# Designs tried in a protein design run: peptides against a protein of PDB entry 4A54. Part 82

Target 1, 94 residues: chain A of PDB entry 4A54
Amino acid sequence: MSVADFYGSNVEVLLNNDSKARGVITNFDSSNSILQLRLANDSTKSIVTKDIKDLRILPKNEIMPKNGTKSPSTNSTKLKSAETYSSKNKWSMD

## One batch from the design tools (peptide; made by RFdiffusion4, then SolubleMPNN)

Design b2_p25_5_s1
Fold by OpenDDE base, seed 3:
Structure b2_p25_5_s1 (fold): chain B 94 residues (1-94), chain A 25 residues (1-25)
Amino acid sequence: as target 1 above (94 residues)
Amino acid sequence: KEEEEKKKREELTKELKEAIEKTLA
């Protein structure tokens, strides 16, 4: 299994300084060994794995940080179809 | 059933930890 298989999982992380962080796994930087969590306030916290004392996956029913994924309001900018006023220049050569 | 789910989460947690450790090596 890869860390990517756990994206979207809600986790509690206990750090070496005895502080705790709870959030959803959004990314993992394998090159730098950094785990990224989205917190309840929609901020992102980056945690270096060497600073992790313990980690556990939380049940789905626990308060998932409100993934207020603001669906990017695709402002469907209604591209105002430039009504090409085809000015029918009816050059009626009468 | 709740205990089984808890056990499953513990197993998944272990797998996640192992996945992280594999990237450190």
Scores: peptide ipSAE 0.611, ipTM 0.904, DockQ to the pose 0.402
Fold by OpenDDE base, seed 5:
Structure b2_p25_5_s1 (fold): chain B 94 residues (1-94), chain A 25 residues (1-25)
Amino acid sequence: as target 1 above (94 residues)
Amino acid sequence: KEEEEKKKREELTKELKEAIEKTLA
């Protein structure tokens, strides 16, 4: 089995400094031994494998809180189309 | 069933660890 077989897996990584990272495995650089995780905020964290103390695969049902990017409500300012009132030239002949 | 899934995750975790270790020259 290769690390690539686990792409898409949600994992918790315990680092040597006792910090933890949670994310989905998106890539593995075998040449440099770097594991890439997509975090809950959609950022990518690169982890050198030598810095990994432990890791575990998490259940799929653990909802990674997607930071709901509030789509900025672009107030589409409805440009009121200026109705060009054609002034009827009333010429009185008499 | 939950215990079986847990066991499976543990096995997969082991396999992942082994896969990482195999890439470490």
Scores: peptide ipSAE 0.612, ipTM 0.904, DockQ to the pose 0.396
Fold by OpenDDE base, seed 4:
Structure b2_p25_5_s1 (fold): chain B 94 residues (1-94), chain A 25 residues (1-25)
Amino acid sequence: as target 1 above (94 residues)
Amino acid sequence: KEEEEKKKREELTKELKEAIEKTLA
């Protein structure tokens, strides 16, 4: 298999300096041996493969902490059902 | 099922590592 077969996989990468990175594999540059990850904050991190000490694929349910874009609290403008009081203007046309 | 999925992830991890190593060569 090729690295491209794993695009979209969520991975944890342990680097030689003992730092860790978590993200989705978005690209791999075979010529330069660079693995590209999309991080939780939607930024991109490029990792040189020679700097990788260890790697593991994470379960799909492990929600990368999406920076909770606070779904714009749709101010549920409680559409106060404007009770259109159908003022039956009973035009009593006398 | 959970253990099977874990095993699958381990296998996929191995395959990914091998795929990376093959490009270094």
Scores: peptide ipSAE 0.611, ipTM 0.904, DockQ to the pose 0.499
Fold by OpenDDE base, seed 2:
Structure b2_p25_5_s1 (fold): chain B 94 residues (1-94), chain A 25 residues (1-25)
Amino acid sequence: as target 1 above (94 residues)
Amino acid sequence: KEEEEKKKREELTKELKEAIEKTLA
């Protein structure tokens, strides 16, 4: 399995500094090993995986962030991409 | 049934952890 198979899962992450984050997995940057969670306040938290002490998938009946989905099941879930801002250089003919 | 679901979540958690760890190699 890949991390992408768990997009939409509600997880609790325990960090090495003993802080906790709870949210829905929205993205994973494999190049930089960064896990992105959508939190209850609809913000996105980026977590470096090496800073993760422990994590667990939460029950479906736990409090879910907005636009989140339950833990992986046999049913397919429509995944929504995290909102991103990209600055693109617009090319115009001279 | 609840215990079965709990066990399933534990297995999925293990799979997720493994998936993350594989990217750290």
Scores: peptide ipSAE 0.586, ipTM 0.903, DockQ to the pose 0.501

Design b2_p25_5_s2
Fold by OpenDDE base, seed 3:
Structure b2_p25_5_s2 (fold): chain B 94 residues (1-94), chain A 25 residues (1-25)
Amino acid sequence: as target 1 above (94 residues)
Amino acid sequence: EKEEEEKRREELTKELREALKKIME
């Protein structure tokens, strides 16, 4: 199994300095052994694998950093209801 | 059911750790 199989997984990483990072695995650089996490603030954190003390996959129900998939702004084109100006053509029959 | 899901997550976690270890090797 490759690290790529875990892309999109929400993980908690404990680093050797006892700091913790939580995020979604977005990429892995095999050449440099760097794991990239997308954090809750939509920033990307690069973690060198050698600095990882422990790692766990979080349950799906835990607050995944919201994929800021920009909800397609449904351009609610407010169809301005064409005010049917009922122009009362007052045909004055003289 | 929750216990089984937790076990599955632990297994996946182990696999991820192993995958990372293999690349370092």
Scores: peptide ipSAE 0.596, ipTM 0.904, DockQ to the pose 0.408
Fold by OpenDDE base, seed 4:
Structure b2_p25_5_s2 (fold): chain B 94 residues (1-94), chain A 25 residues (1-25)
Amino acid sequence: as target 1 above (94 residues)
Amino acid sequence: EKEEEEKRREELTKELREALKKIME
């Protein structure tokens, strides 16, 4: 199994300096052994693998505080079902 | 079901850790 198999996983990383980082795995640089995480603020943090003391995959339900990207209020244009009143204009041709 | 999901997550965590370890070797 490769690190790439875990792209999109939300992880908590404990570093050797006892600091923690949380984010989604977006990339792994094999040449430099750098793990890239997308953080809650949509920034990217690069972590050198040798600096990782421990890591865990977070439950899917742990909503990383997504910066409230204003979900575009899809104005649910309540598609008012235009009741196409099919006014059957019965043009009675005489 | 929650316990099974947690176990699965733990297994995946182990696999990820091993994947990273292999790259460092």
Scores: peptide ipSAE 0.596, ipTM 0.905, DockQ to the pose 0.524
Fold by OpenDDE base, seed 1:
Structure b2_p25_5_s2 (fold): chain B 94 residues (1-94), chain A 25 residues (1-25)
Amino acid sequence: as target 1 above (94 residues)
Amino acid sequence: EKEEEEKRREELTKELREALKKIME
């Protein structure tokens, strides 16, 4: 199998520095040996394969903690319908 | 069913690791 067969897979990558990255595999640059992950915040992280200590595929249902998009508190500013005072300017054309 | 799914993920993980290793060689 090729790395491309795993595009769209959610993975956890353990790096040699013991840091971790979680994301969806979006691309692999074979020339530079770079694995690209889309993170929960929709940013892309490029990881050099030589820096990978370990990797695992995560369950699809593990909702990557979406950075809680603060649902914009739709301050339902009740736009009080400004009663359009239709001031009937009766332009009396003489 | 959950155990089978986990086993499948482990197998896929192994295959992914092998695929990455082959590219680095």
Scores: peptide ipSAE 0.605, ipTM 0.905, DockQ to the pose 0.402; fails the geometry check
Fold by OpenDDE base, seed 2:
Structure b2_p25_5_s2 (fold): chain B 94 residues (1-94), chain A 25 residues (1-25)
Amino acid sequence: as target 1 above (94 residues)
Amino acid sequence: EKEEEEKRREELTKELREALKKIME
């Protein structure tokens, strides 16, 4: 299996300095051996794989970083249907 | 069912760790 198979997985990463990071795997840079996580605040954290002491996949029920996909405020631009008031100029020809 | 899911997650975790390890090699 490749790391790419785990994109979208919510993980907890324990670093060699005993700090922890939690986020969703968004990318892996094979050239630089960098794992990218999307954090709960929608920021991205790049982690060098050599700095990883341990890693675990979190259950789906754990608060996935809210993909703050801000529901695009569908500014429902209410297309003001320009009610083309067809002023039927009823030319009453008398 | 929860136990099976946890086991699956553990297996997936192991696979991910191995995948990362292979890249570092």
Scores: peptide ipSAE 0.596, ipTM 0.905, DockQ to the pose 0.386

Design b2_p25_5_s3
Fold by OpenDDE base, seed 5:
Structure b2_p25_5_s3 (fold): chain B 94 residues (1-94), chain A 25 residues (1-25)
Amino acid sequence: as target 1 above (94 residues)
Amino acid sequence: EKRKEEEEREKKTKELKEAIEKTLK
């Protein structure tokens, strides 16, 4: 059995630094020993297998926690273009 | 049924780990 047989599987990876990553296996680079996961935010995380402490396949029903993307409040400061109303002072020449 | 599914998932997990390990050799 190859890693490719598990493409599309949702996995939780525990890294040596005790951080966790959850995602779908999208690719495996055998030459560099890199496991690629698609995360909930649709980004791809590349994990060196040497950094993996443990991993498990998640049940299909576990909804990947939507990382609450803090929507950057793009304060679109609408730069109110100060339309310089050129007050045409019609100087009435008397 | 849930127990059986969990067991299968654990088996697959083991197989995945083994598959990764085989590529490291």
Scores: peptide ipSAE 0.643, ipTM 0.915, DockQ to the pose 0.379
Fold by OpenDDE base, seed 3:
Order: structure tokens, then C-alpha cells, then sequence
Structure b2_p25_5_s3 (fold): chain B 94 residues (1-94), chain A 25 residues (1-25)
């Protein structure tokens, strides 16, 4: 199987820096080993596969980015606010 | 039913990981 077989899948990616990204796989550059995700805000994130610590495919019922995934007629559940897991840099300098 | 769906999702996850790893060689 190729990565292309998983286009449209909603995934959570854990990076080596312990940050997380959630999005739909839109593209994969095999030459450069770059995975592209469409995020909830419709932006795209490019992830170098070597930076991936772990990944998982999310259930279809989890909030997918609105655009273009022919996900079945999931009713317009309001994409509630992308809880930007703002990595609160705990290093708020007081 | 939920267990079966989770198992299939786990299987697909593994397959995706393997697909990515194959491109790194």
C-alpha cells in the first residue's frame, strides 16, 4: 500500500518535539518524505516524516476539517472552536 | 461493533505507518 491510499484520512500526528497536529492527509511527497495535512482552520501543514514520533487515524466522527473530505453526510456539526491546543509555552515569562 | 471499528482503525494506522516507512528506505 502507498500513503496515497490514505488521502482523506483524519489523523493525529505526534511529532518528535511532542507537539501534535490533527488534520486530513491531502498529499505526500515521497521524494522529500513530506506529509501534508489540512488543518481545521483550512491551512496546510507540511510535516517531514522523520519528525513523526507517532500517528493514528482518527474516527470519522471526530471533527474533520470542513473542506473537501467527502465524508458521508455528517450533519454540519459546528466545528466547535478548534481548541488550538495552544502549546501554552509554560515559559510565560512573568 | 465499536471494538471491531477500533481494530480496523488500528490496522489501517499500522498500514499507514508501514507505507510511510517504506518511502524512507
Amino acid sequence: as target 1 above (94 residues)
Amino acid sequence: EKRKEEEEREKKTKELKEAIEKTLK
Scores: peptide ipSAE 0.633, ipTM 0.913, DockQ to the pose 0.601
Fold by OpenDDE base, seed 1:
Parts: structure tokens; sequence; C-alpha cells
Structure b2_p25_5_s3 (fold): chain B 94 residues (1-94), chain A 25 residues (1-25)
């Protein structure tokens, strides 16, 4: 099986620095070992696979954090609701 | 059914990890 078989999968990536990224796999550069994710805000994030500590495929119903939203390092943290995010954005735009 | 879905995701996750690792060699 190749990485291309997982294009379109929603994943959470844990990096070696304990930061997290969530997005849809859109591309993989095998020559440079770079995984490309599309984030919730339609921006793209390129991740060097060497920096990946762990990754998992997310369930389809899980809310994807938008760019700028830091996912907590703890696995037990509750995901933000879409309503909460919308409210925060409204506040930020005002 | 939910357990089966989780098991499938776990399997796919493993396969994805293996696919990435194979490209690093």
Amino acid sequence: as target 1 above (94 residues)
Amino acid sequence: EKRKEEEEREKKTKELKEAIEKTLK
C-alpha cells in the first residue's frame, strides 16, 4: 500500500516538538519525504515526515481545528465545538 | 459496529505509517 491510497483521509499528526496538526492528506512528496495537509481553513501545511512522532486517521465526525488553533498536547482534551469556534471568530472580527 | 469502525481506522493508520516508513528507506 502507498501513501497515495490515503489521499483524502483526515489525520492528526503529532510532531516531535509535541505540536499537533490536523488536516486532510492532499499530497506526499516521496523524494523529500514531505506530507501535505489541507487544514480546516483551506490552507496547506507541509510536514517533513522526519518530524512526525505519531499520526492517526481521525473519525469522519471529528471536528478539524482551523489554522492557528493549537491542539492540546494531551489526548484527553475535548474538541472545540463548531459553535464555539464561530463565536470566537465573530469576536475576533469585531 | 462502532468498535469495528475503530478497528478499521486503527488498521488503516498502521498501514499509512508503514507506507510512510517504506518511503524513508
Scores: peptide ipSAE 0.632, ipTM 0.913, DockQ to the pose 0.508
Fold by OpenDDE base, seed 4:
Order: C-alpha cells, then sequence, then structure tokens
Structure b2_p25_5_s3 (fold): chain B 94 residues (1-94), chain A 25 residues (1-25)
C-alpha cells in the first residue's frame, strides 16, 4: 500500500506538539516526507511526517468542522418539473 | 455493521501509518 491509495481520505493528525489538524489527504511528497491536507476552509496544510505523533482516518459521516461558512442555503429549487408544454407546433402546411 | 465499519477504518488507518513509515526508511 502507498500513501496515494489514501488520497481523498479524511484524517485527523495529532502532531508532536499536541496540536491537531483535520483534513482530506490531497498529496504526499515522498522525497520530503510531507503530507498535504485540505482543510475545512479549503486551505492547504503541509505536515512533515516526522512531526506526526498519531493519525486516524475519520468516518465518512464526520463532517469536517465546516468553518461557519453559511452553507449556502441550497435553495432546493425544486426543479419544478418543467411541464413539457407539448407546444403542438401546428405545422400549417399550405 | 457499525463495528465492522470501525474495524475496517482501523485497518485502513494502520495501513496508512505503515505506508507513511515505509517512506521514512
Amino acid sequence: as target 1 above (94 residues)
Amino acid sequence: EKRKEEEEREKKTKELKEAIEKTLK
């Protein structure tokens, strides 16, 4: 298994300084041993793997703490089923 | 079912840790 097999996984990383980071694994630099996470605010955080004390994959249902960006009220615009008004194109042949 | 999912997640977590560790060697 490679780290790349886990791209897109939501993880919690505990660092040696006891700080925590949560994000989606977007990249891994094997040459420099840097794990890149996309955070809830859509920013990226680079973590040196030697600074990782522990990590865990989060369940899919754990909503990354969305920074209070107002979920745009997806106005569920009920796609009103456009009643296909069958415009009977009366082709007047003359 | 929830327990099985947790076990799979734990397994994947272990695999990820091992994958990272292998790159440090």
Scores: peptide ipSAE 0.643, ipTM 0.914, DockQ to the pose 0.583

Design b2_p25_5_s4
Fold by OpenDDE base, seed 1:
Structure b2_p25_5_s4 (fold): chain B 94 residues (1-94), chain A 25 residues (1-25)
Amino acid sequence: as target 1 above (94 residues)
Amino acid sequence: EKEEEEEKRKKLTEELKKALEEIMK
């Protein structure tokens, strides 16, 4: 099989420096032995194959950690229902 | 089924590793 057969696969790459990269294989440059990954933030990371210590194919359902835009913790400030105290200003127009 | 899928993924991983190794030669 060729590397091209794995285009679209989600992989975790362990580099020789013990750093990790996760992404989808989008391309392979055979001339330079460079593996290209699309990361969760849609950026592209180029990895030289010689720098790869190990790799594994991830299940399709592993949500690449989207750069968790920390969902703004909607501090659900409980909008305390401002009890509209209808101050019945009973202006008794007498 | 999950075990079978994991085995398939492991096999595919090994094939990918082999493919990369062949290109580096």
Scores: peptide ipSAE 0.594, ipTM 0.900, DockQ to the pose 0.446
Fold by OpenDDE base, seed 4:
Structure b2_p25_5_s4 (fold): chain B 94 residues (1-94), chain A 25 residues (1-25)
Amino acid sequence: as target 1 above (94 residues)
Amino acid sequence: EKEEEEEKRKKLTEELKKALEEIMK
């Protein structure tokens, strides 16, 4: 299997410095041995493979804390019902 | 069923580790 077969997988990566990163595998740079993760805040983190101490695939149901992207408060501009003022077209019969 | 899924996930994890290790060789 190739690393590409795991694109879209949610993983937890333990680094050699004992820090952890969680994200979805989006890309792998084979030339530089760099694993790219999309994090919960939609940023991308590049991890050098040699810095990985351990990793695990997370279950699909483990909700990456979706940083609640504040749904842009669509100011539901209440489409003020344009009161169709029926402009009485006074057809001036010329 | 949950245990089977966990084992599958563990197996996939090992396959991913192997895939990464092969590139580093």
Scores: peptide ipSAE 0.594, ipTM 0.900, DockQ to the pose 0.397
Fold by OpenDDE base, seed 3:
Structure b2_p25_5_s4 (fold): chain B 94 residues (1-94), chain A 25 residues (1-25)
Amino acid sequence: as target 1 above (94 residues)
Amino acid sequence: EKEEEEEKRKKLTEELKKALEEIMK
């Protein structure tokens, strides 16, 4: 089973420094062994797997951070195409 | 019923832990 199979699961993570984090698993970076959690405030916390002391999957009925389906705000970064004001230098070739 | 659900969740937790450990190898 892969970590990706647990995307969307609400978890409580106990870190080696005895701090706790609660959030939904949104991503896992296998190359760097980084687990990404979406927290209740919609922020993302990146946790290095080696820093995890313990974790548990929480029941669905616990106040899951509102999956605010932030519709991917297509931040259409309107790349404001720098309107290269092509100053049509009307080179009047006389 | 609640106990069974808790056991399932516990099993899933162990599977997640195992999946994380496999990647670190």
Scores: peptide ipSAE 0.594, ipTM 0.899, DockQ to the pose 0.353
Fold by OpenDDE base, seed 5:
Structure b2_p25_5_s4 (fold): chain B 94 residues (1-94), chain A 25 residues (1-25)
Amino acid sequence: as target 1 above (94 residues)
Amino acid sequence: EKEEEEEKRKKLTEELKKALEEIMK
């Protein structure tokens, strides 16, 4: 079996420092022994395999909590196009 | 059925661990 066979699997990784990471396996760098996980916030976490204490494949139905990051309402500041009201100075000479 | 799925997942987990171990050698 290759690590590549597990791409797309949702995994919980327990690190040696007792921290946990949950994400989908997206890549494995064999040259550097780095496992890459896509996290719920769509960021990528790179984990050195030597730092892995334990891991487990999670069931597919375990919906990664979409932290509803409120998309910052890009207040589209309507750049009020400064209508350059070219005031036609009607210089009426009489 | 859930138990069977859990066992399958456990097996896959072990296979993944083995795959990682083989690359680190």
Scores: peptide ipSAE 0.594, ipTM 0.900, DockQ to the pose 0.390

Design b2_p25_6_s1
Fold by OpenDDE base, seed 5:
Parts: C-alpha cells; sequence; structure tokens
Structure b2_p25_6_s1 (fold): chain B 94 residues (1-94), chain A 25 residues (1-25)
C-alpha cells in the first residue's frame, strides 16, 4: 500500500514539536518525502515526513477543508472537529 | 457495526503510518 492510496483523505498530523495540522492529503513527493495537505483556509501545507510523529484519519462526515474530497469509504461516525485529539484515535463505542 | 468501522479505520491508519515510517529511513 502506498501513500497515494490515501489521497483525498482528511487527516490530523501530529508533528514532533507537538503541534497539529489538519487537512486533506492532496499530494506526496516521494523524492523528498514531503506530504502535502490542503488546509481549511484553502492554503497548502507541505510537511516533511521526518517531522511527523503520528497521523490519524478523520471521519468522512467531519467538516472538510475547501476543495477537499472524502476519505475512503469507512462509514465512520462524526467526531467533534473542534477537539484536540491525542496521537491515537479513540472513538467511543455505542 | 461501529466497532468494525473503527477497526477498519485503525488498520488504514496503521498502514499509512507504517508507510511514512519506511520513508523516514
Amino acid sequence: as target 1 above (94 residues)
Amino acid sequence: SKKEIEEHIKKLEEKLNKSLEELKK
């Protein structure tokens, strides 16, 4: 499986400096190992993979950045978009 | 079920993170 299989997915990236970025995966530069995200303000952020501590996939029904596409079909439940999540996904079960 | 969906997403996340870790080498 390649990073390209996740194009269009809405993700939360935890960086080594403990900051977070949320956006849709739009591209991956394999030569330089750079992940490109479309952010909510419609800007593009480039992240070097070595700076990534952890990455999680957000539910499809969450608020998407402008010009973003839905993540792979998972039928996930909506989570609070305004909350800061830990490095690991934790969804409450029914 | 919700549990099955969560497990599926977790699997995808693991695969993606594994791919990224391999690219850090």
Scores: peptide ipSAE 0.390, ipTM 0.837, DockQ to the pose 0.068; fails the geometry check
Fold by OpenDDE base, seed 3:
Structure b2_p25_6_s1 (fold): chain B 94 residues (1-94), chain A 25 residues (1-25)
Amino acid sequence: as target 1 above (94 residues)
Amino acid sequence: SKKEIEEHIKKLEEKLNKSLEELKK
């Protein structure tokens, strides 16, 4: 399995200096061994793989940095309340 | 189940970490 298989995953990276970075994996430079993360502020952070102490994958249900994934507009189908058509059968007695 | 999801994530983390370690060589 390659690093590319994890593109789009939200991760927390613990660095050797005990600092942490959270972001979405957007790219990996194999030539330079650099992992690229998109952060919550839409900036990009490049991390050298040798500086990574540990990496964890964050659950999808955790508030991913709002990359503008348009929340599918829940078309609130206004269930038009079925107006009870009271069909007043006016039986005209002729 | 939540437990199964956590186990799956753990496996993915292991695979990713392994891939990164291989790239360090």
Scores: peptide ipSAE 0.404, ipTM 0.843, DockQ to the pose 0.079
Fold by OpenDDE base, seed 1:
Formats: structure tokens, sequence, C-alpha cells
Structure b2_p25_6_s1 (fold): chain B 94 residues (1-94), chain A 25 residues (1-25)
């Protein structure tokens, strides 16, 4: 079984320095022994395999916190239709 | 079942960790 069999899996990586990284396995560089993760913010993180203390696979149903793409609140600026008040200048010629 | 899924995931984790350990060698 190869690391490639786990591409697309959501994982939590515990590093030797006790820091953690979570992401989807996207690639493995066999030449340099580097595991590549896609993070929740769509950035990529490269982790040297020797720095990995432990790895766990997260269930698919765990909603990776969708970085809430703040749907651009279309500030519907209500373009107040400038009612062109045609001020009828009644030139009352007397 | 949920238990079977958890056991399957655990087996996969073990295989992955073993693969990573082999790469360290």
Amino acid sequence: as target 1 above (94 residues)
Amino acid sequence: SKKEIEEHIKKLEEKLNKSLEELKK
C-alpha cells in the first residue's frame, strides 16, 4: 500500500514539535519524502515525513470548517431612483 | 455500522502510518 492510496483523505497530522495540521492529502514527493496537504483556506502545506509523529484520518462527514466564504453580501445599494422632479419652472409671465 | 467504519478507518490509519515509517527508513 502506498501513500497515493490515501490521496483525497482528510487527515490530522501531529508533528514532532506537537503542532498539528489538518488538510486533504493531495500529493507525496517520494524523492524528498514530503507530504502535501491542502488546508481549509485552500493553501497548501508541505510536511517532511520525518517530522510526522502521528497521522489520523478524519471522517468524510466532518465538515471541514468551511472557511465561510462570506458570500459577498451584495450590499444591494438601493439605487434610490433619483426621481428627476421635473421642477416645471412655471415662468408666470405676468 | 458506525463501529465497522471506525474499525476500517483505524486499519487504514495503521497502514498509512506503517507506510510513512517505512519511508523514514
Scores: peptide ipSAE 0.403, ipTM 0.844, DockQ to the pose 0.076
Fold by OpenDDE base, seed 4:
Structure b2_p25_6_s1 (fold): chain B 94 residues (1-94), chain A 25 residues (1-25)
Amino acid sequence: as target 1 above (94 residues)
Amino acid sequence: SKKEIEEHIKKLEEKLNKSLEELKK
């Protein structure tokens, strides 16, 4: 089984310095032994495999901490209910 | 089942970690 079999998997990487990185495996550079992760902010992090202490696969249901994309403030365009003032055009036929 | 999924994930993690260890050699 190759690293490529895990492309698209959401993972948590524990590094030798005890720091953690979370992201989706997007690529592996075999020549340089570099694992590439796409992070929650859509940036790419390159990790040297020698620096990896442990790796775990996150369940698909674990919501990547979506950087709170501000849900576009639904400017609730208050649909001002245009009160259809039925202007009774009283056509005064005089 | 949740248990089966966890077991599968564990197996995949083992395979991935093994692959990474082999790449360190």
Scores: peptide ipSAE 0.404, ipTM 0.845, DockQ to the pose 0.078

Design b2_p25_6_s3
Fold by OpenDDE base, seed 5:
Structure b2_p25_6_s3 (fold): chain B 94 residues (1-94), chain A 25 residues (1-25)
Amino acid sequence: as target 1 above (94 residues)
Amino acid sequence: SEKENQEHIKKLEEKLQKSLEELKK
């Protein structure tokens, strides 16, 4: 079974430095032995296989904490419609 | 080396397979 068979799986990876990463397997570079995870914040983390101490697949029902990164509400600056001041040129005919 | 790389890949595949089996239990 290839790593590609696990694309889309949600995993927890324990690294050799005892740090943990959680994400969905999105890609694997076999030439460089790099596992790519999509994290909860939609960023991508690349992990070298040799740095992996342990790995577990998480059940589908495990609610990944959606870090609600508030998408910066693009404050639609209401372009104040320049009121076309109709300059009534009062041509006073003297 | 390429041989070492393949060994690391095989180990990763084994870990994934083992984890899948554990999840199904």
Scores: peptide ipSAE 0.639, ipTM 0.914, DockQ to the pose 0.602
Fold by OpenDDE base, seed 1:
Order: structure tokens, then C-alpha cells, then sequence
Structure b2_p25_6_s3 (fold): chain B 94 residues (1-94), chain A 25 residues (1-25)
């Protein structure tokens, strides 16, 4: 099972320094082993996997304090893939 | 090392899976 299968899950993370973080898993960088959480204040926190002591998935029914922030309809602004205009530098050899 | 990185990822996946199983209980 991949970490990506848990995107959107609300989790509580216990770190090796005994601090805790709660948030929704939004991304995972496998190259650097970094877990990204979206926190209740809509900020993001990046956690290095090796610093995680323990983790638990929170049930969906636990009313995260509804910050009534309407999930902004992320208008998926399709980031128009910047067509890399291959500027053919025609080196005109005179 | 890359090997160590993969080990950490595997451990995270195991923790997530375990937590999911506990939640279903």
C-alpha cells in the first residue's frame, strides 16, 4: 500500500520530540521522505518521515472544528502547462 | 542513503496500514 492511498485522511502525528501535529495528508515526497499535512488553519506542515514516532488516522466523524471555511471550491485553475516554446536559437553562422 | 530512505517510507506505510486496521475495529 502506498502513502498516496491515504491522501485526504485526517491524521495525528506524534514526533520523536513528543510534539504532535494534526492535519490532512495532502502530499508525500518519496525522494526526500517528507509528509505534507494541511493544518486546521489551512497552513501546511512538512514532516520528515524519520522524525515520526507514531501516527493514527482519525475517524471522519470526529468533527474537526468546522472552521466554516467553505472548502474554497479550488477552481482547479488548470495551470496551463507552459508550452516550453523551444526557442530554436537558430545560430546563424555568418 | 537511498536504502535508508526506502526503509523509512516502508515504516510509514506500515504505520498507516496498522492505524487503518485499528480504525476498522
Amino acid sequence: as target 1 above (94 residues)
Amino acid sequence: SEKENQEHIKKLEEKLQKSLEELKK
Scores: peptide ipSAE 0.633, ipTM 0.913, DockQ to the pose 0.608
Fold by OpenDDE base, seed 3:
Structure b2_p25_6_s3 (fold): chain B 94 residues (1-94), chain A 25 residues (1-25)
Amino acid sequence: as target 1 above (94 residues)
Amino acid sequence: SEKENQEHIKKLEEKLQKSLEELKK
């Protein structure tokens, strides 16, 4: 199963620094192993896979106020090309 | 390295799969 199969899933990510991020998986850069989340405020967060300590998919009944989305899964998500590009350039391949 | 990158990706996929399975319980 590929990461792309989980596009649109609402997830909570626990990072190695013990910070947490919640958002919808919008993209994955396999070359750089960067997971992109869309946050509740419609901003994007890029996470390097190796920095992920744990991850869980949020249930549908969990209240997560996202812009126009009350469900953990979305059928389609528009990516901001600029943000994606920026994320790709931020990290080098391991 | 490319190998390490693939291992990281695989680990992520495993975490996602595991989480999905847990969600379905």
Scores: peptide ipSAE 0.622, ipTM 0.914, DockQ to the pose 0.629; fails the geometry check
Fold by OpenDDE base, seed 4:
Parts: C-alpha cells; structure tokens; sequence
Structure b2_p25_6_s3 (fold): chain B 94 residues (1-94), chain A 25 residues (1-25)
C-alpha cells in the first residue's frame, strides 16, 4: 500500500527524539519523503520520514483533530498549494 | 539519495500497514 492510501487517517507519530505528534495525514511528499499532519489546532506539521521511529493509526473512538479534517473513514482533507510548495522546497532527496 | 529515499518510504509504508493490521485485530 502507498502512503496516500492512508490520507485522512489519524495517527500518532513517535519521532527518533522521543517527541510525539498526533494528527491526520493530509499529504505526503514522496520526492522528499515528508509526511504532513494536520494537528488539532489546525496547524500543519511536516515530518521527515527518516525521523519517524514508530507510527500507530488511532481508532475512530479516540481523540481526533477536527479542524479542517474529517473522520479517518473519509479522506477529504487536502493541503493548500502554498503549504505543499513550502515543504517541498525546504527539503531535498537523499 | 534516491535509493535511501525509497527505503525510507518503504519503511513508512510498512509501519502504516502494520498499524492498520493491528487496528483490525
């Protein structure tokens, strides 16, 4: 399965530095391997894939971001072109 | 490199797939 198959899923991401992020997968930049999450406060967090230690998909009965996102059963959330552009230009391919 | 990038993507996909499978159990 591709990462795109998981758009709209609410995930908890554990990073290599032991910090955590929780949000809905809204986009993935395959060229730069950057995962984008929409957080509960409606902000966007970009995570470089190599910094991810673990991931788990949260069940629908758990706390989920609501701002600009929908249930994991619906993958209707999209990022603005400006946000995508910014993330793409910030990082380079390995 | 492109090779490293593809490896990272593959690992991410595997993590997502495993998590989905665990969620379905």
Amino acid sequence: as target 1 above (94 residues)
Amino acid sequence: SEKENQEHIKKLEEKLQKSLEELKK
Scores: peptide ipSAE 0.622, ipTM 0.913, DockQ to the pose 0.623; fails the geometry check

